# Designs tried in a protein design run: peptides against a protein of PDB entry 8OXM. Part 152

Target 1, 371 residues: chain A of PDB entry 8OXM
Amino acid sequence: FKAEFRLAGGVNLPKIIDCVGSDGKERRQLVKGRDDLRQDAVMQQVFQMCNTLLQRNTETRKRKLTICTYKVVPLSQRSGVLEWCTGTVPIGEFLVNNEDGAHKRYRPNDFSAFQCQKKMMEVQKKSFEEKYEVFMDVCQNFQPVFRYFCMEKFLDPAIWFEKRLAYTRSVATSSIVGYILGLGDRHVQNILINEQSAELVHIDLGVAFEQGKILPTPETVPFRLTRDIVDGMGITGVEGVFRRCCEKTMEVMRNSQETLLTIVEVLLYDPLFDWTMNPLKALYLQQRPEDETELHPTLNADDQECKRNLSDIDQSFNKVAERVLMRLQEKLKGVEEGTVLSVGGQVNLLIQQAIDPKNLSRLFPGWKAWV

## One batch from the design tools (peptide; made by RFdiffusion4, then SolubleMPNN)

Design b2_p17_6_s4 (from b2_p17_6, 8 letters changed)
Fold by OpenDDE base, seed 4:
Structure b2_p17_6_s4 (fold): chain B 371 residues (1-371), chain A 17 residues (1-17)
Amino acid sequence: as target 1 above (371 residues)
Amino acid sequence: KDPLLEEMGKAIAEARA
């Protein structure tokens, strides 16, 4: 191990460590200090299986639909070595870095990322109507800029067009597979983009199987499809290539129902795979910057509202696992809100849910749904 | 057996070892 480490972008500030292998080769490794790397490792295996399913199908193979995976070597529940995704940057770092973020560079007269966050934090405990109004004001004064990522990295128009398509395909594949696996919304620091391929790499897979719905601020979107994510697709947005790639991915997932159910069943009942949301993990994922000072462990008993969402956690592990499997089966049948949808109908519903400003305005402000 | 399930069963077994 070299004595020098770099901080990677990310929620948990993972450390990039250069390691010399027994073969004398230097390998960059990401060391997560507190994350369940076992969960990341298991989810990478699930992504590899999804990639195998996508490669078996001619329509998805021709479109090169794949989820970018990375090697995870879990050393413990709290430590492990990730093969660092060299040549990747967090989307959040590119977009909203305080020094040189794309929003500041391309939209200097818009609200700062800090102003947007402050405005949304001020209404965090307010009504859905107030959240929506403030979110719309924030969105009006914080216009998307992620189109510039591909324009900065790919100067040749033909390469630029190809890479924008690669990005769009990557978003589509990860969105649909992420929905099937219940990854929910993804913090902008937990989505990396490859600077050479324009493909996304999802890291920190600590929320799966719709466990984001039981967070103190529940997730309201099936996947991250925020305005900047859409802006990166270019002028067509969610229409055309993205929609078609979602439909073809969903078709493969639905046609692989038995395999996916069997896989997820094995994982849900694996005693070594802690996929369940616990209160400490929930607090950590939605921690307020202001609350870092007041973590005196005064268990003041009286916050009744946190108790209501936590009281649904009193379901026995088996009931939660059964519910997850049942919901997965529904998704794979195209059952949404008690109605059976076609692949196109289901994909359309998911896209509409993911881009709806009403759903986005209800997300945890720390995850920056306006980005 | 689905080769995918066998490969996953191996990967899970290797992760448990």
Scores: peptide ipSAE 0.022, ipTM 0.637, DockQ to the pose 0.021
Fold by OpenDDE base, seed 3:
Structure b2_p17_6_s4 (fold): chain B 371 residues (1-371), chain A 17 residues (1-17)
Amino acid sequence: as target 1 above (371 residues)
Amino acid sequence: KDPLLEEMGKAIAEARA
């Protein structure tokens, strides 16, 4: 371990520690001090298995479809070492880092990221109609700029083109795998982009198995496919490469139904893998600035009242696990809203749901659906 | 057995050890 540490940007000020491995390689490690790294570790194993399935298929292997993974060593429920994704930046840092963000640099006359957030917070408790109207006004005055990421990083036109294709493939693979696993909380700080490969790295995998739908403000999109995510694909948008890569990923997932169901069943019944949404986690994920004042963690909430009968908790857990498995089986059969869809039909429905401004306007303002 | 399930069973057993 080197004695020097750097702070990574972000709310939890994670410590970057340079470590020399037993192989003599220096690896940057991120020490997170409060996140349940067990969920991230388990989901990284699931992503590795999805990558193995994608490499076995000729069509997905030829397209180099992979979900980027990182090493997680959980040391406790609250401590662990992440192999830091060296050479990655949060997409939110690139896009909306105050005055240095790409939106401010390329669109100086648009609304600021702060103005957009303020407008959406003002309507947070309003009707879906009022949220939609304000979201459309925000979107009109906050135009996408993520195309400039590849243009800034890759000056050679041939390299730029290949990196834009790598980005588009990474978005497609992670979107479909994320949908199958029910991965939520895909805000702009939980998605990193690799500055060398243009591939995405998804972090903070604690909202899985559609538990984002039971948040106080439920998630209304299957994955992040916002205007900036689409702008990074270039002029083709969601058509051509993105759609074909989604279809080929979905085909592999559907053809691997028995394997994926068996994997998820083992994980859902693992007593060390707490995937269920709890009220404190829900409050933390959707905390309002007004609610910051009173949550002094009075650790002294007496152990007494949570003796809800162990039998009723176990029955409720088993019923939730069964519903998750049933919904996973439906997705892998192409069952959407009681109808069996083709791979192309299912992928089309998911794309339409993800880009629908009515769905995007209903998301929690902290998700930043206008970015 | 599916080789993927055997590899996962080992990885889960190693993560529990």
Scores: peptide ipSAE 0.013, ipTM 0.515, DockQ to the pose 0.020
Fold by OpenDDE base, seed 1:
Structure b2_p17_6_s4 (fold): chain B 371 residues (1-371), chain A 17 residues (1-17)
Amino acid sequence: as target 1 above (371 residues)
Amino acid sequence: KDPLLEEMGKAIAEARA
């Protein structure tokens, strides 16, 4: 280990450390000190299985539909080493960095990222109508710029087109697989983009199996498909390549129902995989900047043995696991709101839900649905 | 066994080792 570390951006202030491997190669490692890296490790294995399914199908293989994976070495329940995705940047850092973010560079007369966040925080406890109106005002004065990522990184027009296509395919694959696994909306710091491939890497997979719907501010979108995410696809937006790649991914997922159900069942009942949402995790994920001061760990909540009967906890866990499996089965059958949809119908519904400003305006302001 | 489940079981075992 080198004595020097860098802070990576993000809620957890992960430490980047340089390590020399047993092979004599220097590798950057991301050390997370607050997150359960077991969730990330398990979800990477699920993504590898999804990638295997996508590679077996001729239509998805021809389209090179994959989820980018990274190596996770969990050291404990609260510590581990991630292989740092060398040559990646958080999309949030590229878009809304305070010094040199793309919004500030390309749209200097728009609202600042801070002004947008402030406006949406002011209406956080307001009606859905007030949230929608302020979200629309924010969106009008904070125009998408993510198209410039590929334009800055890929100066050759043929390479630029190929990389924009790779990005669009990566968003499509991760959106559909993320929906099937219930990853929900992804914070902009938890989506990395590879500066060489233009593919996305999803990190911090602590919200899975639709557990984002039970947060204090529930998620209202099936995946992150915000205006900047769409802008990165270019002029066609969600139409054409993105839609077709979503449909082909969904087709493979639906045709792999038995395999996916069996995989997820094994994971849901793995005693080492804590996928359940707890109140502390919920508070952490939706912590307001103002609430940082009052979370002094009054660890002095007495060990009152709330002997909640181990039986009642186990029964509650089993019922939640069964509900997750049932909902996964519905998704894989194309059951949405009690109606069986075709692959095209299901994908269309999911896209419409994900881009709906009414759904986006209801998201937790800390997750920056206007970005 | 499903080859995918065997591969997953192996990957889980390797991640726990």
Scores: peptide ipSAE 0.021, ipTM 0.658, DockQ to the pose 0.020
Fold by OpenDDE base, seed 2:
Formats: sequence, C-alpha cells, structure tokens
Structure b2_p17_6_s4 (fold): chain B 371 residues (1-371), chain A 17 residues (1-17)
Amino acid sequence: as target 1 above (371 residues)
Amino acid sequence: KDPLLEEMGKAIAEARA
C-alpha cells in the first residue's frame, strides 16, 4: 500500500489507494468507507453466474454478451476494497464534470449540468405534469453527447466501430440482467465505462430486488436507458444490435428460470445479505446536495432500538422475500402487468418504459435522468 | 445439484469468510 491516498468525489469520500500486487504491478483500489460492500460482493457472484449462463448459450456466446464483474474484498460491514476497475471512469465524470465535461465541450450553448439539476430540484415536490414539462425543457436544452466517448478514445474507424458494438452489447446485457435482479440506483456515478473496452461496469449494488420502488421517490424505470446511454450506441439507438442483444439475454434468463429462482431464494434468506431497504439507507440514497453537510454525524446511531419483536420482523421479512420471488418468477415467465408477453414483447415494453420521458421525469433529481 | 449452485454456494461461503 502507498501511504498516499486520493479522495474520489461523492458523499462517501471513497479513498483511492494504490496497491502493489504480488506481481509487482500497481493497482488502484477504491476503499468505500460507509457502504456495505457485502451486497456488492454477493451481487458480483450473481453476475458471474449470469455470465456462465450466457456463455453456455450459443447465441449469447457468439454475441459476447457479458456483464462486467470486479473483485470485492469486504473488510467489514462498512468498509472494503473494491478491485478498482483500472482504466474505468464514471459516465457522469465524462459527461457532466464541472470543469471539462463532454456536454460543456460539445454543447457550450446548452444548459449547464448545474442549471439542469437546479430546474429539476425546483420541481421535485411538484406534480408529475409540472415535472414532465420542466424535464422536457431541460432535455431540449441539454442534448446528448455520449457518442463522443468512443470518438475521443478510439481514433481508428474499425476499432471505433468494434468498441461501439462492445458498448451496445454491455448496455443490453447489464440492462436485462439488472432488470431481472431488480437492480436500482443506476445514477451516472454508479455506472463506469472502461476506457479500453468500452464496456460498462456497474458498481454500488445495494439497491436490488426492486427495492428502488420503495424509496421516498420511487424508481420508475427498469434500467438506465437515458438519452446519453442511447447516444453512445450511435445512429441506430435502441434498434438493431441493442434490442437483439436484450432479446437474446432475456431468452437465456427466461430459459434459466429454475436456476435463477433457486439462487435468488438462497440469497434472500441469507442472514448475511441485507438486501432490505431501511429508512436510513433510503434517506442516504436520496439526500440533497445541500443537506450533505448536516447529516454526517448521526449515521452512528446504535443498532439497539430495532429490537422490535423478532417474530413480527421475521414474518414481515418472509412476506417481502416471497413477494420478491413471485415478482422474479413473473419476470422470468414474461408476465408484465398481468399479461404474458413474448421475449420480444417483454423487451419492447422494458425499452419503452426506460425511455419514456414521463417515467424519467419522476425520478429523483440526483439520478440525473436528463443525462 | 446444479454445478452452478455449487459454485455459487462456494463463492458465498468465500465471501463470508
């Protein structure tokens, strides 16, 4: 370990530590100081399993459909070393960095990222109609630029095309796997892009099994498929490669129903895997940037008061776990809104839900649905 | 047992250790 650390941006002030491996190579490690890295570790194992299922299928193997995984070494319930994905950047850092983000560089006459956030925060407590109108105004004055990521990083046209294809496949695979697992909190800092592979790395996996729907501002999209995410795919957008990769991923997930249900059941009843949403976690995930200064000291409140009757907690937990399993079974059968859909129909519905500006306008402003 | 479940059981056990 080097004695020097860098602070990464964000509320948790994650420490970047340079580690020398046994091979003599320096590797950056992110030490998260407040997040339960056990959730990330468990979810990485689920992703590895999904990758095994995708590799067993000829159609998904030919398309190289994988979700990127990283090693998590939990040091405690609240600390651990992520094998920091060396050569990754948060998509938010590339797109909306305050100094030299791609939106500022390529669209200098558009609204600033700060102006967009301010406008959406002003309407946060307003009607859905008013949120939608302001979101549409923001979107008109904040046009997508993520196409420039691959153009900046890959100057050779053949490499550029291959990397754009790798990106599109990564978005498709992670979107469908993430939907099946009910992965939430997909804000622009929780999605990294590999600067060499153009593949996405999803981090901060603490919102799973649709627990994002019970946040104070419920999540209204199945995955992140915002305008910049789509712009990175190039001129075809969600059509062609993305849609086909979603369908082939969904086919493998639906054909693996028994395996996926059994695995999720084991995880839901694992006493070391706290997947349930609690009020403190909910407040933390949806904190306002202005409120960041005051709430720092009180997260050390003792575990003592939640000694409510163990029996009533267990019954409530079991009912939530059963509901999660039932909803997972519905997804794997293609049951959406009480109707059985084909793989193509289900994928189409999910894409439409994810790109719907009405759904996007209802998200917490910190999710940055206009990016 | 599905070999995938056995691998996952091992991986969960390793993440708990």
Scores: peptide ipSAE 0.020, ipTM 0.634, DockQ to the pose 0.021

Design b2_p17_7_s1 (from b2_p17_7, 8 letters changed)
Fold by OpenDDE base, seed 4:
Structure b2_p17_7_s1 (fold): chain B 371 residues (1-371), chain A 17 residues (1-17)
Amino acid sequence: as target 1 above (371 residues)
Amino acid sequence: MKELDKKMAEAIAKAKE
């Protein structure tokens, strides 16, 4: 290890260290000191299995449909070493968290990211109707700009076109695989984009198996398909390449039902793999101020709404695991809301759910559903 | 990790038979 380290920024202050391997090669590593990396490591293995399934199918292989993976070595429940995703940037950093964020650069007369967040936080405890109205106002005054990522990085028109297709394929694959695994909505900091490939890398996989539905503010989308995510696909949006890549990914997942069920069953019953949502984890996911202000979580015990969703969790671990497996089997059969759908019908439903401003308006404001 | 890798490898092997 080199004696020098860099901070990667963010709340957990992860340390970037350079390591010289026994092969004489320098490798950048990210050391996290406050995160349980075991869940990330397990989910990366599941993604590798999904990639193996996708590579076996001719149609998904021809389309190069893969979910990007990174190496994770958990050292403890609170520490581990990640492969630093060199040449990646968080989507949130590119869009909103940099002083020169793309929204500020391309839409200087729109609402600031702070104004959008403030407006949505003011209605967080309000009706769904009030949330929807404010979300629509925010969306009208905060127009998507993520198309400019590929335009800034890829100046050659032919390269730009190919990279936009690579991005679109990466979003499609990660969305469908993420839906099958119940990753739900993803915070904009937990999605990295590779500046060379335009492919997405999903990090911090602490919510899986639809455990986002039991958060204090339940997730309402099957995956992140917000306006900026769609804008990065270019003029076709969710149509054409994205839809077809979702369908081809879903075909492979559905045709691999037995394999996926067996793998997930092994994971759900592994005593070393804590996938269940606990109250402290839920609070940590939805009480983090996005701003660098060291607000220690004062345990104010009085949020009564958190108590109602926690009282129904009195089901034995086995019943929760059985329900997750049952829901996974339904997804892999194309059962949505008690109806059996074709691959095209299921993918269409999921896309419609993910882009519905009524669903997006109900998400936790800290996940920035308007971005 | 190594034990989970083994269990997953065994699960994948069984799902290929």
Scores: peptide ipSAE 0.030, ipTM 0.676, DockQ to the pose 0.020
Fold by OpenDDE base, seed 3:
Structure b2_p17_7_s1 (fold): chain B 371 residues (1-371), chain A 17 residues (1-17)
Amino acid sequence: as target 1 above (371 residues)
Amino acid sequence: MKELDKKMAEAIAKAKE
C-alpha cells in the first residue's frame, strides 16, 4: 500500500488508495466506508458464473457476450475494498454533467438536465397521465446524444464501428442477466462506461431479485434501455445486433435453469446475504436532493430491541424467498404474465416494456428516464 | 466469503450431476 490516499468525493468520502500487487503492478482501490459491500460481492460472483455459462456456449462466446465485473472485498458490514474501475466514467457524468455534459455541448437549445429534472419532480405526486404528458414534453425537448461517446473516443472508423458493437453487446448481455437476477436501481450514476472498450460496468448492486418493484415509487422497466442507451447503439437501435445478443444471452440463461436456480437458492437463504428491501434503504434510494441535509440517521444501535417474534419474521422472509425463486423459475421458463413465450417473444416483450414511455414516465425522477 | 464460495462450488457441482 502507498502511504498516500485521494478522496473520490461524495457524501461518504471514499478513499482511493494505490496498492502494489505481488506481480509488481499498481492497482487503484476504492475503500468505501458505511456501505455494505456484501451484496455487491455476491452479485459479482453470480455475474462471473453467468460469464462462465456464456463462455461455454459457442454462439455467445463468438459474440464475446460478457457482463463486466470488478473485484469486491467486503471487510465488514460497513466497509470494503472495491477494485477501482480505472478508465471508466458514469454515463450520467458524460451525458448530463452541468458544465460540459454531452447534451449541453451537442444540444445547447434543448432543455437543460436541471429543467428536465425540475419538470419531472413537479409532477412526481401527480397522475400517471400527467406524468406521461410532461415526460413526452421533456423527451421532445431533450434529444439523445450518446452516439457521440464513441465518436469522441474512437476517431478511426473501423475502431469506432468495433467499439459501438462492443457497447451494443455489453448493453444486451447486462440487460438480460440483470433482468434474470431482477437487478434494479439502474440510474445513470450506477452504470459506468469503459473509455477504452466501450463496455458497461454496473455498480451498486444493492437492489436485486426485483426488490425495486417494492420501492415507494416502484420500478416499471426490466432494465435501462432509455433513449441515450439506444442512441449509443447507432442507426440500428434495438434491432439487429442488440436483439440477437439479447436472444442468445436469454437462450443460455434458460438452458442453464437448474444451475441458476440452485445458486440463487443458496444465496437467498444465506444469513450473511441481506437482499431484502427495508424501509430505510427504500427511503435512501428515493430521497429528494433537497432532503439530503437533515437525515443523519443516528442509527443508535440500541433500538433494535423490537423483538418481533422471530417466527413471524422467518415466515415472512421464507415466503419472500419462495416468491423470488418461483419468479426466477418463471423467467427461465419464459413465463411472462401467465403465458409461455419463446426466447424471441420474451426478449421482444422485455424490449417493449423497457422502451415504453408510459413505463419510463412512472419511474422515480432521480432515475432520469429521459436520459 | 470462503463459506459462500464453498456452497456455490458445491451447488455448481451438484447441478452438473
Scores: peptide ipSAE 0.029, ipTM 0.677, DockQ to the pose 0.020
Fold by OpenDDE base, seed 1:
Structure b2_p17_7_s1 (fold): chain B 371 residues (1-371), chain A 17 residues (1-17)
Amino acid sequence: as target 1 above (371 residues)
Amino acid sequence: MKELDKKMAEAIAKAKE
């Protein structure tokens, strides 16, 4: 290990360390503290399984549909080593970095990322109507720029076109797989883009199995398909390549129902896999900048209320696990809102839900649904 | 982890039969 480290930013301040392998190769590692990396490791295994299913199907294999994976080595419940995705950048860093972000560079007269966040934070406790109006004002004055990622990185027009297709396929695959696994909306810092492949890498998989719906501000979208995510696809947006790749991914997922259910069942009942949302995790995921001061660890939450009967905890856990499995089965059957949909109908509904500004305006402002 | 990997491998194997 080198003696120097860098901070990757974010609340947990993960340390980027460079190490020399036994093969003499330098590798960048991300050391996370305070996070349970077991969830990330498990989700990477599920993604590898989904990739195996996608590679077996001729139509998804021809389209090179894959979800990018990374190596995770959990060391403890509160520490682990990630193989840092070398040559990746968080989409949030590219888009809304305060110094040199693409929004500031390409749209200098638009609202700043801070102004957008402030406006949406001011209405966080307001009606859905007020949130929608302010979200529309923010969106009007904060125009998408993510198209410029591929334009900056890929100067050759033929390469640019292929990389934009690779991006679009990656978004489609990760969106549908993410929906099936209930990953929900993804913070812009937890989506990395590979600067060479234009493929997405989803990190920090601490919200799965629709646990984002039980956050203090519930998620309202099946996956992140914000205006910048769509802008990166180019002029066709969600139509054509994206839609077809979603449909082909969904077709493989639905045709693999038994395999997916069996694997998710094994995971949900694994005592080493904590997928459940707890109040502290929920508070952390939706922490306000103002709330940092009052989280004195009152470690003195008396041991007395933790004696809720082990039986009632186990029954509550089993009921949540059963509900997750039932909802997964519904998704894999194309059951949405009590109606059985075709693959095309289901994918269309999910796309419409994900791009609906009414749904986006209701998201937690800290997750920047306008980006 | 190794036990989870084993259970997942067994689940994947059963889903191939």
Scores: peptide ipSAE 0.030, ipTM 0.692, DockQ to the pose 0.020
Fold by OpenDDE base, seed 2:
Structure b2_p17_7_s1 (fold): chain B 371 residues (1-371), chain A 17 residues (1-17)
Amino acid sequence: as target 1 above (371 residues)
Amino acid sequence: MKELDKKMAEAIAKAKE
């Protein structure tokens, strides 16, 4: 480890440290403080298993359908080392980083990222109709630009085409596997893009098993398939390669039902894997930028011993775990809204739900559904 | 971590039988 560190910004001020490997190569590491990296570590193992399932199937192997994984070394309940994905950038940093973001560079006459966020924050407590109208106004005046990522990074046309396909496959695979696992909190800072492979790396995996639906502002989409995510696929958007890769991923997941259920069951009942949403975590995930000033550390966690009988906590936990397993089984059977769907029907429904501006307008403004 | 890895490996082994 080098003695010097950099701050990555954000509330937890994660430390970027450089490590020299035994191979003499410098590797950047992210040290998150105050975050439980055990969830990320567990979810990375689940992703590796999903990758193993995808590699065993001829159709998904031929398409190179994989989820990018990274090493997580939890050091404590509140600290760990992430193997920082060297050569990755948050999609939010590329798209909406102040004046240097792709939206400002390519669409200088559109609303600023700040104006969009402000407009959506102003309607956050309003009706769904008012949110939808403002979201549509924001979307009209904030046009997608993520196509330029591959154009900037890959100047050779043949390489550009291959990387756009790699991106599209990565979005498809991560979207379907993320849906099956109920992965939430897919905001633009929790999705990295590899500047060399154009593949996505999902980070901050602490919202899983549809626990995003119990947030103060519930998650209304199965995965991130916003306008910029779609724009990165090029002119065909969600049609063709993306849809086919989603279908083939879903087919492998559904055909692996028993394996996936058994793995998730073991995880849900592991006392070291706290997947449940708590009120403090919910507040942290949906905190307003304006509320950053008044968080005096006077969250005395008064140990109000809510002596809820250990039995009642265990019974409530078991009922939530059972409900998660039932919902996972439904997804793997293609049961959506009480109807059994084909793989194509299920994938179509999920795509429609993910791109629906009514669903997108209802998300927490910090999720940046217009990006 | 090692115990979770073991439980996952056991679950994966059982789900292959």
Scores: peptide ipSAE 0.031, ipTM 0.678, DockQ to the pose 0.020

